# Peptides against a protein of PDB entry 5D63: the designs that were tried, part 223

Target 1, 292 residues: chain A of PDB entry 5D63
Amino acid sequence: SLRRGIYHIENAGVPSAIDLKDGSSSDGTPIVGWQFTPDTINWHQLWLAEPIPNVADTFTLCNLFSGTYMDLYNGSSEAGTAVNGWQGTAFTTNPHQLWTIKKSSDGTSYKIQNYGSKTFVDLVNGDSSDGAKIAGWTGTWDEGNPHQKWYFNRMSVSSAEAQAAIARNPHIHGTYRGYILDGEYLVLPNATFTQIWKDSGLPGSKWREQIYDCDDFAIAMKAAVGKWGADSWKANGFAIFCGVMLGVNKAGDAAHAYNFTLTKDHADIVFFEPQNGGYLNDIGYDSYMAFY

## One batch from the design tools (peptide; made by RFdiffusion4, then SolubleMPNN)

Design b2_p29_4_s4 (from b2_p29_4, 19 letters changed)
Fold by OpenDDE base, seed 5:
Structure b2_p29_4_s4 (fold): chain B 292 residues (1-292), chain A 29 residues (1-29)
Amino acid sequence: as target 1 above (292 residues)
Amino acid sequence: SAAEEAEKKEIEEIRKLIAEAKEEYAALN
């Protein structure tokens, strides 16, 4: 089954993603097909899938940017019914905003069925143009029509997945203790992570003994990422991934505070030095404490 | 499918790694 998480949802037939037009939070804002850029945020094209308890394979889909939900207009079963952004809640009982999401016949893509109407989210005519209509359309689970097949590319990790990535890293001290702050994390591209670092003012900050040293830099970076998240997204129920670590060197005579994030494939962590903006696979320390 | 089996194996690996990790969860609200 599809896991709770943030997804970039791409059509299986053409290089288009499900896009909330202009990222608008207004009720009735069209959801459309739009081009996307790999390895970028794709601001209006991220969707938080929240599973509905006791309803198999059924979710709400919240647009991360607008905080509004994917909504089948009037819940109509008529082919060509508009799919729009609309105000809602994660655990709504409104069938207009409930979507059953299961694997398609090809075993890799998904189909998105409205719970009430039993119609499917359809990129009308497979149109690859920006602003192409997305609508509810008749269909079956077994048919191979790519207009109704979608790849769900996960852009977030659970705390458990982050924990597993840390566990695989060789630069963890035997005394390591980690503290999990949130349940689900949007993982940023390094370019975005670096831009937040630049905008924080840290590149111009002066290291000063004890009063503004490694721990201050590391905490300031985490605070900057947190603020960026709050300022950038209207949806709730997730955090932005940015960890803080304390580590000791091999000799045991020096300690350091630094940041870390996840690699693109979410399988590993990479260390980030907030004093210079560098990414490193080995920062020269083994972590004995982390919070993220 | 092969993709589904690969996903299952990945999940199993994650579960194993979680069990081995020395971490605690404390939600800050």
Scores: peptide ipSAE 0.017, ipTM 0.327, DockQ to the pose 0.024
Fold by OpenDDE base, seed 4:
Structure b2_p29_4_s4 (fold): chain B 292 residues (1-292), chain A 29 residues (1-29)
Amino acid sequence: as target 1 above (292 residues)
Amino acid sequence: SAAEEAEKKEIEEIRKLIAEAKEEYAALN
């Protein structure tokens, strides 16, 4: 089954993603096919899938940017019915905003069925042009029509997945204690992470003994990422991944505070030095504490 | 809320850990 998370939803037939036009929060904003750039943020094309309790394989889809939800207009079963952004809640009972998401017949892509109408989210005619119509359309679960098949590229990790990634890293001290602050984390591309770092003013900040040293840099970075998240996205129920670690050197006589994020495949962590903006696989310390 | 209180306690614990680390390791960079 599809896990709770943030997804970039890509058509199986053409290089188009499900896009909320202009990221607008207005009710009735068209959801359309749009080109995307791999390994970028794709602002209007991220969707938080929230599973509905006690309703198998059924979710709401919240646009991360607008905070509005994928909505089948009037819940109509007519082919060609508009799919739009509309105000809603994560655990709505409105069948216009409830989507059953299960594997297609190919076992890799998903189909997105409206819970009420039983029609499927369809990239009409497989049109790859920007602004192409996405609509509810008749179909079945076993059909191979790529217009109704979607790859769900997961852009987030759960706290458990982050914990597992940390646990696999060789630079963790035996006394390690992790503190999980949130449940689901959008994982940023390094370019975005670096840009936040640059915009924070940290590159120009002066290290000063005790008064503004490693822990201040690391916490300032986390604060900058948190603020960026709050300023950038209208959806709730997730955080932006940016960890803080305290580590001890091999000699056991020095400690350091630093940041970390996840690798592209979400399987491991990479250390980030907020004092110089460097990414390192080995920062020279073993972490005895982290919060993220 | 209970969740907010739990978070507050966790933050306080983190602050203590940071402070303790600075005291324990004289060469904190």
Scores: peptide ipSAE 0.028, ipTM 0.471, DockQ to the pose 0.221
Fold by OpenDDE base, seed 2:
Structure b2_p29_4_s4 (fold): chain B 292 residues (1-292), chain A 29 residues (1-29)
Amino acid sequence: as target 1 above (292 residues)
Amino acid sequence: SAAEEAEKKEIEEIRKLIAEAKEEYAALN
């Protein structure tokens, strides 16, 4: 079954993603097909899938940018019914905003069925143009029509997945202790992570013994990412991934504080030096503590 | 603001944890 998380939802037939038009929070804002750029944020195209307790394979889909929810207009079962952004809550009982999401017959893509109407989210005519209509349409779970098949590209990790990535890294000290701050994390592309670093003022910050040294830089980066998250997204219930680590060198006579994020495939971590903005696979320290 | 205070409290908690961890490490050596 689909796990709770943030997804970029891509059509199985054409290079188009589910997009909330202009990222608007207004009720009735059209959800449309739109082009996307791989390995970027794709601001209006990220959706938090929140599983409904005790209702199998059923979710709300919250647009990260607007904080509104995917909504089938009037819950109508008519083919061509508009799918829009609408105000809501993660655990709503409104069937207009409840979506059953299960694997399609191909075993890789998903279909998105409205809980009430039993119609499916459809990229009308498989139109790859920006602004193409997305609507509720009649269909079946076993039908192979790519207009109703969607890849759910996971853009986030759970705390458990992050923990597993850390555990696989060779630069973790035997005394390592991790502290998990949140449950689900949007993982940023390095370009975005670097831009946050640049905008934070850290590149112009001067290292000063004890008063503004490695731990201050690392915490400032964490704070900058947190602030960026708060300022950028209207949805709640997730964090932006940015870890802080404390490490000791091989000789055991020096310690350092630094940041880390996840690699593109979310399988490993990469170290980030907030004093110079560098990414390293080996920062020269073994981590004995992390917060993330 | 309440948001700024919450952020400050979070940072303070992290700093506290870092300080405690540093002391623990020093005790282990």
Scores: peptide ipSAE 0.019, ipTM 0.380, DockQ to the pose 0.834
Fold by OpenDDE base, seed 3:
Structure b2_p29_4_s4 (fold): chain B 292 residues (1-292), chain A 29 residues (1-29)
Amino acid sequence: as target 1 above (292 residues)
Amino acid sequence: SAAEEAEKKEIEEIRKLIAEAKEEYAALN
């Protein structure tokens, strides 16, 4: 089954993603096909998939930016029925907002079926133009029509996945203890992470003994990311990934506080030095504590 | 320097304390 998480949903036939037009929170806002840029945040094109308990392979899809949900207009089974953003809740019983998501016949892409109407989310005519209609359309699970096949690019990690990535890193001390603060984390591109760092004022902050040293920089970065998340997204139930580590050097005579994030494939961590904005595979310390 | 000099003994004491701690989920309500 598809895991709970944040997804960028891309058409299997053309380079188009499921986009909530203008990121608007208004009821009835069109969901459309739109171009996307790889390795960017794609603001209006991120969807939190929340699994419905006791309903196999069925989810709500919340737009991260607007906080509204993918909604089949009037739950109609007619081909061409509009798919829109609409107010809702993660565990709604409204079948207009319940989507069964399973692998297509190709084993790589998914199909998105409305729970009530049994129609499928369709990029009408495979139109690759910005603003192309996305609608409910008749179909079957075994059809090969790329108009109804979608790649789910996972943009988040669970706390368990983050923990696993940390555990694989060679720069973790034998006494390491981690503290998990949230359940699901949006993983930012480095460019976005860096921009948050720049906007925080940290690049202009002066290191001062004890009063504003490594721990202050690292915590300030985490706070900046947290605030950025709160200010940027209307959806709830996820966090923005930004870890803090405390580490000791090989000699055991110096300690440092720093940040870390995840690599693009979410399999590894990369260290971030908040005092200079650098990304490093080796920061010169082995972590004995982290919270993220 | 970004690094803080620490007494080896103090670091070891901290390590012992950390070793006694579990990895935990911090609930925030």
Scores: peptide ipSAE 0.014, ipTM 0.423, DockQ to the pose 0.041

Design b2_p29_5_s1 (from b2_p29_5, 12 letters changed)
Fold by OpenDDE base, seed 3:
Structure b2_p29_5_s1 (fold): chain B 292 residues (1-292), chain A 29 residues (1-29)
Amino acid sequence: as target 1 above (292 residues)
Amino acid sequence: MTVFRGVSEEEALAAYREAKAALLAAIAA
């Protein structure tokens, strides 16, 4: 079963992703096929899948950027019916915005069926051009038509997955205490993480004894990421991953505060030094506290 | 390893301050 999370949804046949045109929050904004760049944010192409309680394999799909939802126009079962962004809620009962998402016959890709109409999200004619029509179309779960098959690339982690990544890291102190603040986290590419760091002014900040030292840098970075998230996305129900850690060195005579994020595969953490913008697998400290 | 879920930012910050203070005191001693 598909987990709650943020997904980049890519066609199985051509290098095209499900895109909310211009990221517009207007009702009726077309959802279209559009090119994407791997390992980037792909702003208009991220979707929060929220599972509907007590309805098997059924979700709403909220566009992260616009905060609007994938909507089959008038819930029509006619082939070629437009799929648009439309205002909604995560747990709506509107069948126009309810999507049954299950594995296709190939066992890797998914098909997206409208709950009401029973038609499928279709990249019409497999058109790989930017702005290509995405529509509801007749189909079956067993068909191999790549126009209706989609890869769901997970761009977020749950708090449990983050905890598991931390637990696997060798640079965790025996007295480690973790504080989990949110449930689901968008994991940023390092390039984006670094850009937020640059834009925060931290590269120009100077270390000063007590008044602006390591903890201030680490907290400032987390605040910058939080603000970036609030300013960038209209959807709710997720956070941007940026952790703060306190660590102690092996000798036990020095402490440090730093940040951390997750690796691309979400299996491990990588440490981030907010004083210089460096990413490290070993920051020279064992973490005894974290919050994220 | 101890994990706390559903804590407020205020609670986390308080824990941070306490941990930092304790560590600094230990190092200074």
Scores: peptide ipSAE 0.137, ipTM 0.637, DockQ to the pose 0.887
Fold by OpenDDE base, seed 1:
Structure b2_p29_5_s1 (fold): chain B 292 residues (1-292), chain A 29 residues (1-29)
Amino acid sequence: as target 1 above (292 residues)
Amino acid sequence: MTVFRGVSEEEALAAYREAKAALLAAIAA
C-alpha cells in the first residue's frame, strides 16, 4: 500500500509528471502533464498523499507548493472531466478530492481512481507536451493503458525511515541519543540544500571561539532550512529534512557540531559541514546526539 | 542508542546543550 508521503508522480508511458499549472492556488487551476528535471525539486509537481483513516488505499493529494488539493471537477464520471487544484482539507469527506491509489497490474506503477466517480486520472492521449490535459477517464484496475499508470517517486521520508538510516551509519557513537521533531520530511537534492546554505549567509560567517563556533553554524543552517521551507511551500504537515549532530572524534579529544541529510535513495545519511558547505560520508566524528 | 520521538524544539536544544557541556567536560578532564 502507498504510504503517507510526498511524491513526484510520473506517467508510466511518457516522461511527464502531474503538474499544478503555475503552482497557482486558485480554485480550478488545471492539473496538467509537464516535463520534469530529475534530481531537482520540480516545484509544482510535488504532492503530499494523506491517507484517509479507515478508508483503504484512499488519499487526498495536496500540492506542496499551492496547498490546494487534486480535485475532479464536479465529481463527474464523464470521460474527459477536468482534474484541477481546489481548496480543501487533508481529511475531507468530499469525494471529488478523494483518490484510491493502488498498484496497477504491472506491480510497479499505480493507478489513481477517484473515490466517487470511479474514473481514473488519465494523461489524455498520452500527450507528453507541456500542459497536456489530465482528466478523469473510464478504466479498470487491471487495464494496462499507460495513460492511467503512474510512478510514485517518494521525495520524503518518515521519521522512522530517517532513524533507520542513522542506525545504519557507522559513524554513530555508542551513547547516541536522537531527538525526532517531525513526522515526515521532504528530502532535498544537494543542490537545493547547498543553495539554502549559500543564501543563509553562512559562507561569509566567521568562526569565532565560543561566541560563534560549530554549534552556531549547525543551528544556523537548520534555521535557514526551516525558514526556506516555511517561505517556499503552502502545504502543511511536513518538514524539510536537515539534522544537527554533535559528535566526538575517534581520539576522544575533540567535539564538533554539524549537519546531515539523506542520500538520494534515502537509505543512508550524508554529513554536511556548515562551515564550508561540504558533503562527507565521514566527517571525522562519531555522533553523540542528533535532532531533526 | 536511544531515540526520543515527539520532542519539542526546546527540549531538543536543551538536550543538545547538555550533551555539549558533558562532552566538553569529558574532553577537558
Scores: peptide ipSAE 0.085, ipTM 0.613, DockQ to the pose 0.953
Fold by OpenDDE base, seed 5:
Structure b2_p29_5_s1 (fold): chain B 292 residues (1-292), chain A 29 residues (1-29)
Amino acid sequence: as target 1 above (292 residues)
Amino acid sequence: MTVFRGVSEEEALAAYREAKAALLAAIAA
């Protein structure tokens, strides 16, 4: 079954993703096919899938940028019915905004069926052009039509997945204490993470003994990421991944505070030094405390 | 390894300060 999370949803037939046009929050904004760049944020193409309790394989899909929801216009079962962004709530009972998402016959892609109409999200004619129509269309679960098959590329991690990544890292002290502050985290590409760091003013900040040292840098970075998240996205129910760690060196005579994020595959952590913007697999310290 | 879930930022920060203080004391001793 599909897990709660943030997804980039890509057509199985052509290199096109489900895009909320212009990221607009207006009711009736078209959802369209649009090109994407792998390993980037793809701002208007991220969707928070929220599972509906006690309704098997059924979700709302909230556009991360606009905070609006995927909506089948009037819930119509007519082929060619528009799929739009529309205001809603995560646990709505409106069948126009409820989507049953299950594996297709190929076992790798998903099909997205409107709960009410039983029609499927369809990239009309498999059109790969920017702005191509996405509509409700008749279909079946076992049909192999790539117009109705979608890859769900996970862009977030649960707190449990983040914890698992930390636990696998060799630079975690035996006395490690972790404090998990949120439940679901959007994982940023390094380029975006670095840009946030640059925009924070930290590159120009001067290390000063006690008054502005390693912990100040690390906390300032986390604050910058938090602010960036709040300013960038209108959807709720997720955070931006940026951790703070406190570590001790092997000699036991030096302490350091630093940041960390997740690798591209979300399986491991990578350390980030907020004093210079560097990414390191080994920062020279073993972490005994973290919060994220 | 100990993991705490559902912790407030204030609580996490307090824990951090405590941990830092403890380590500094250990190093200074």
Scores: peptide ipSAE 0.155, ipTM 0.666, DockQ to the pose 0.949
Fold by OpenDDE base, seed 2:
Order: structure tokens, then sequence, then C-alpha cells
Structure b2_p29_5_s1 (fold): chain B 292 residues (1-292), chain A 29 residues (1-29)
């Protein structure tokens, strides 16, 4: 079953992603195929899949940018029915906004079926052009038509996955205590993470004994990421991943506070030094506390 | 490894401050 999370949804046949046009929050905004850039945010193309309790394999799909939901216009079963952004809620009972998402016959891609109409999300004619029509279309789960097959590239991690990544890292102290503040985290590319750091003013901040030292830098970075998240996205129910760690060196005579994020594959953590913007696999400290 | 879930940011920050203080005291001793 598809896990709750944030996904970049890419067509299986052509290099096109499901895009909410202009990221608009207006009811009836077209959802279209659009080109994307790997390893970037792809702002209008991120979707939070929220599983509906007690309804197997069924989700709402909330656009992160607009905060609106994928909606089959009038719930029509007619082939070519528009798929749009529309106001809604994560646990709606409106079948126009409920999508059954399961593996296709190829075992790697997914098909997206409207719960009410039983039609499928279709990249019409497999058109790879920007603005290509996405519509509800007749189909079956077993068909191999790539117009209706989608790769769900997961852009977020659960708190459990983050914990697992931390647990695999060799630079964790035996007395480690972790504090998990949220359930699902959008993981940023390093380039975006660095840009937030630059925009925060931290590169120009000066280390001062006690009054503005390592913990202040680390917390300031987390605050900057939090603000960036709040200012950038209208959807709720997720956080932006940016951790704070407190570590001690091997000799036990020095402590440091620093940040950390996840690698691209979400399997490992990488340490971030907010005092200089550096990424390190070994920061020289073993973490005994983290919150994220 | 101990993991706490559902902790507020305020509670997490308080724990952080306490841990920092304890470490500083241990280093000074």
Amino acid sequence: as target 1 above (292 residues)
Amino acid sequence: MTVFRGVSEEEALAAYREAKAALLAAIAA
C-alpha cells in the first residue's frame, strides 16, 4: 500500500509530472502535465497523499503549494473529464476528491482511480508538452497504457524513517535522546537548504561567547527553515526537515550544537554546520540529543 | 537510544537546555 507522504508524481511514459497550473488556489484550476527538474523542489508538482481511514488504498491528494485538492470535475465518469484543484479537506467524504491508488500491472508504477467514477487519471495522448491535459478516463487496473501509469517519487520521510537514518549513523552517542516533533517531513535538496541558510543572515552572524554561540546558530537555522516552510506552502499536516543536534567529542571535553538533514535517498543523515554552511559526514562530535 | 514522540517544541527546547547545562557542568568538574 502507498504510504502517507509527499510525492512528485511522474508519468511512466514521458518525462512529465502532475502539475497544478500556476499553483493557484482557485476552484477549478487545471491540473496539467508539465516538465520537471530532477533534484529540485518542483513547487507546483508536490502532492500530500493522505490515506482515508478504513477505506483501503484510498487517499486525498493535496497540492502542497495551493493547499487545494485533486478533484474530478462533477465526479463524471465520461472520458476526458477535467481534473482540477478544488477546495477540500484531508478526510473528506466527497468522492470527487477520493482517489484509489494501487500498483499497476508492472509492479513499479501506480494507477490513480477516482473512488466514485472508477475512471483513471490520464495524461491525454501521452502529451509531454507543458500544459498537457490530464483527465479522467476509462480504464482497468490491469491495462499497460502508460498514459495512466504514474511513478510516485517520495519527497518526504516519516518520523520513523528519520529515526532509522539517525540510528544507522556512527556518530551517535550511547545516551542519545531524540525528540520527534512532527510525523511527516519534506526533505529539501541541499541547494535549497543552503539558500535558506544564506537568506537567514547566518552567514554574516558572528560567533560570540555564550550570547550567540553554536546553539544559537543551530536554532536560528531551524527557525529559518520553519519560517520558509510556513511562507512557502499552504498545505498543512507536514513539516520541513531540519534537525538540531547536541554532541560531545570523543575526549568528552567539548560540546557542539549543529544541524542535520537527510541524504537524497533518505537513508542517511548529513551534518550541517550553521556557522559556515558546510555539509559533513563527520562533524567531530557524537550526538546525545536531537530534535526535529 | 531513547526516542520521544509528540513532544512540543517548547518541551524539546527545554530538554535541550537542560542537557547543555548538564554537559557544561560535567566538563567544568
Scores: peptide ipSAE 0.148, ipTM 0.631, DockQ to the pose 0.908

Design b2_p29_5_s2 (from b2_p29_5, 16 letters changed)
Fold by OpenDDE base, seed 5:
Structure b2_p29_5_s2 (fold): chain B 292 residues (1-292), chain A 29 residues (1-29)
Amino acid sequence: as target 1 above (292 residues)
Amino acid sequence: MTVFRGVSEEEALAAFAEAKQALLEEIAK
């Protein structure tokens, strides 16, 4: 079954993603097909899928940017019914905003069925143009029509997945203690992570013994990422991934505080030095404490 | 490896400060 998480949802037939037009929070804002750029933050094209308890394979889909939910207009079963952004809640009982999401017949893509109408989210005519209509349309689970097949590209990790990535890293001390602060984390591309670092003012910050040293830089980076998240997205129920670590060198005579994030495939961590903006697979320290 | 879930940011930061201080004291010996 589909896991709770943040997804970039891409059509199986053409290079188009499910996009909330202009990222608007207004009720009735069209959801449309739109081009996307790989390995970037596609601002209006990220969706938090929240599973509904006791309803198999059924979710709400919240747009990260607007904080509104995918909504089938009037819950109509008519082919061509508009799919829009609309105010809602994660665990609503409104069938207009409940979506059953299961694998298609090809075993790799998903189909998105409205719980009430039993129609499917359809990129009308497979139109690859920006602003193409997305609508509810009649269909079946076993049809091969690519207009109704979608790849769910996972853009987030759970706390458990993050923990697993840390556990696989060779630069973790035997006495390691980890503190998990949130449940689901949007993982940023390095370019975005670096831009937040630049905008924080840290590149121009002066290292000063004790008063503003490694721990201050590391905490300032985490604070900057947190603020960026709060200022950038209207949806709730997730965090932006940025960890802080304390580490000791092999000789045991030096300590350091630094940041870390996840690799593109979410399988490993990479260390980030907030004093110079560098990414390293080996920062020269073994972590004995982290929070993220 | 010990992992704590549901820890507040305040508690995590306190633990960070404590761990740092302990290590600094150890290095000074």
Scores: peptide ipSAE 0.026, ipTM 0.469, DockQ to the pose 0.911
Fold by OpenDDE base, seed 4:
Structure b2_p29_5_s2 (fold): chain B 292 residues (1-292), chain A 29 residues (1-29)
Amino acid sequence: as target 1 above (292 residues)
Amino acid sequence: MTVFRGVSEEEALAAFAEAKQALLEEIAK
């Protein structure tokens, strides 16, 4: 079954993603097909899938940017019915905003069925142009029509997945304690992470003994990422991944505070030095504490 | 468990300061 998370949803037939037009939070904003750039944020094309308790394989889809939800207009079962952004809540009972999401017959892509109408989210005619219509359309779970098949590219990790990535890293001290602050984390590309670092003013900050040293840099970076998240997205129920670690060197006579994020495949962590903006696989310390 | 077991807080802080300064110097090279 599909896990709770943030997804970039891409058509199985053409290089087009499900896009909330202009990221507008207005009710009735069209959801359309739009081109995307791999390994970037794709601002209007991220969706938080929230599973509905006790309803198998059924979710709401919240646009991360606008905070509005995928909505089948009037819940109509007519082919060609508009799919729009509309105000809602994560655990709504409104069948216009409830989507059953299960694997297609190919075992890799998903189909998105409206819970009420039983029609499917369809990239009309497989149109790859920007602004192409996405609509509810008749279909079945077993047919192979690529207009109704979607790849769910997961852009986030759960706290459990982050914990697992940390546990696999060789630079963790035997006394390690991790403190989980949130449940789901959007993982940023390094370019975005670096830009936040630059915009924070940290590149111009001066190290000063105790008053502004490694822990201040590391916490300032986390604060900057948090602020960026709050300023950038209207959806709730997720955080932006940016960890803080305290580590000790092999000799046990020096300690350091630093940041970390996840690799592109979300399987490993990479260390980030907020004093110089560098990414390292080995920062020279073993972590005895992290919070993220 | 303390990072610098067996040393005073002041000694630990001094060690931290030295280590951090050394790191910065290395970065600056």
Scores: peptide ipSAE 0.007, ipTM 0.382, DockQ to the pose 0.050
Fold by OpenDDE base, seed 1:
Structure b2_p29_5_s2 (fold): chain B 292 residues (1-292), chain A 29 residues (1-29)
Amino acid sequence: as target 1 above (292 residues)
Amino acid sequence: MTVFRGVSEEEALAAFAEAKQALLEEIAK
């Protein structure tokens, strides 16, 4: 079953992703097929899937950028019915915005069925061009038509998944305690993470004993990421992953505060030094405390 | 840059836990 999370949704037949046109928050904004760039943010192509309680395999899909929801126009069962962005809520009862998402017959891709109409999200004619129509279309769960099959690439992690990644890292002190701040985290590419760091002013900040030292740098980075998230996305219910750690060196006579994020596969953490913008697999400290 | 910490790990963790709990209680109201 599909987990709650943020997904980049890619067609199984052609290199096209589900895109909210121009990222517009206007009701009726077309959802279209559009090319994408791997390992980038793909701003208009990220969707928060929120599972509906007590309704099996059924979700709302909120566009991260616009904060609007995937909506089958008038809930029509006619083939070719437009799929648009529309205002909504995560736990709506509006069947126009409820999507049953389950594995296709190939066991790797998903099909997206409108809860009410029972039609499927379809990349019309498998058109790979930018702006290609995405519509509701008749279909069945067992059909192999790639126009209606989608890969859900997870772009976020739950707090539990983040915790698991931390637990696998060898640079964790025996006294470690982690404190979870949010439930779901968008994991940024390092390039984006670095850009946020640059824009924060931290590269030009001067280390000063106690008054602006390692903890200030680490907290400033987390604050910068938080602000970036708030300024960049209109959807709610998720955070941007940026952790803070306190660590002690092997000798036990020095401590440091630093940041960390997750690797691309979300299986491991990588340390980030906010004083110089470096990514490290070993920062020279074992973490005894983290919050993220 | 590395600094000497002024408190033990246990003390720091306890303080943080307490603060977090207090915050959660405030948010819940």
Scores: peptide ipSAE 0.042, ipTM 0.472, DockQ to the pose 0.043; fails the geometry check
Fold by OpenDDE base, seed 2:
Structure b2_p29_5_s2 (fold): chain B 292 residues (1-292), chain A 29 residues (1-29)
Amino acid sequence: as target 1 above (292 residues)
Amino acid sequence: MTVFRGVSEEEALAAFAEAKQALLEEIAK
């Protein structure tokens, strides 16, 4: 079954993603097919899938940017019915905004069925052009039509997944204690992470003994990421991944504070030095504490 | 969804699981 998380939803037939037009929060904003760039944020194309309790394989889909929800217009079962952004809540009972999401017959892609109408989210005519119509369309779970098959590229991790990534890292001290601050984290590409770092002013910040040293840099970076998240997205129920670690060197006579994020495949962590913007697999310290 | 902050990973995961279960039970009513 599909896990709760943030997804980039890509058509199985053509290089097009489900896009909320202009990221608008207005009711009735068209959801369309649009091109995307791999390993980037794709702002209007991220969707938080929230599972509905006691309704098998059924979700709401919240657009991260607008905070609105995928909505089948009037819940109509007619082929060609518009799919739009509309105000809603994560656990709504409105069948216009409830989507049953299960694996297609190919075992890799998903189909998205409206709970009420039983029609499927369809990239009309498989049109790969920007602004192509996405609509409810008749279909069955077993059909192989790529217009109704979607890859769910997971862009977030749970706290448990982050914990597992940390646990696999060789640069963790035996006394390590981790503290979880949130439940689900959008994982940023390094380019975006670096841009936030640049925009924070940290590259121009001066190291000063005790008054503004390693811990201040590390906390400032986390604060910058937090602010970026708050300023960038209207949806709730997730955070932006940016960890802080305290570490000790092998000799045990020096300590350091630094950041970390997850690798592209979400399987490992990579250390980030906020004093110079560097990414390292080995920062020279073993972490005895982290919070993220 | 309830977020538990400032606690150990183990405690946070346990609390989250409990909160999630409670929410599921409430919606089932």
Scores: peptide ipSAE 0.012, ipTM 0.410, DockQ to the pose 0.078

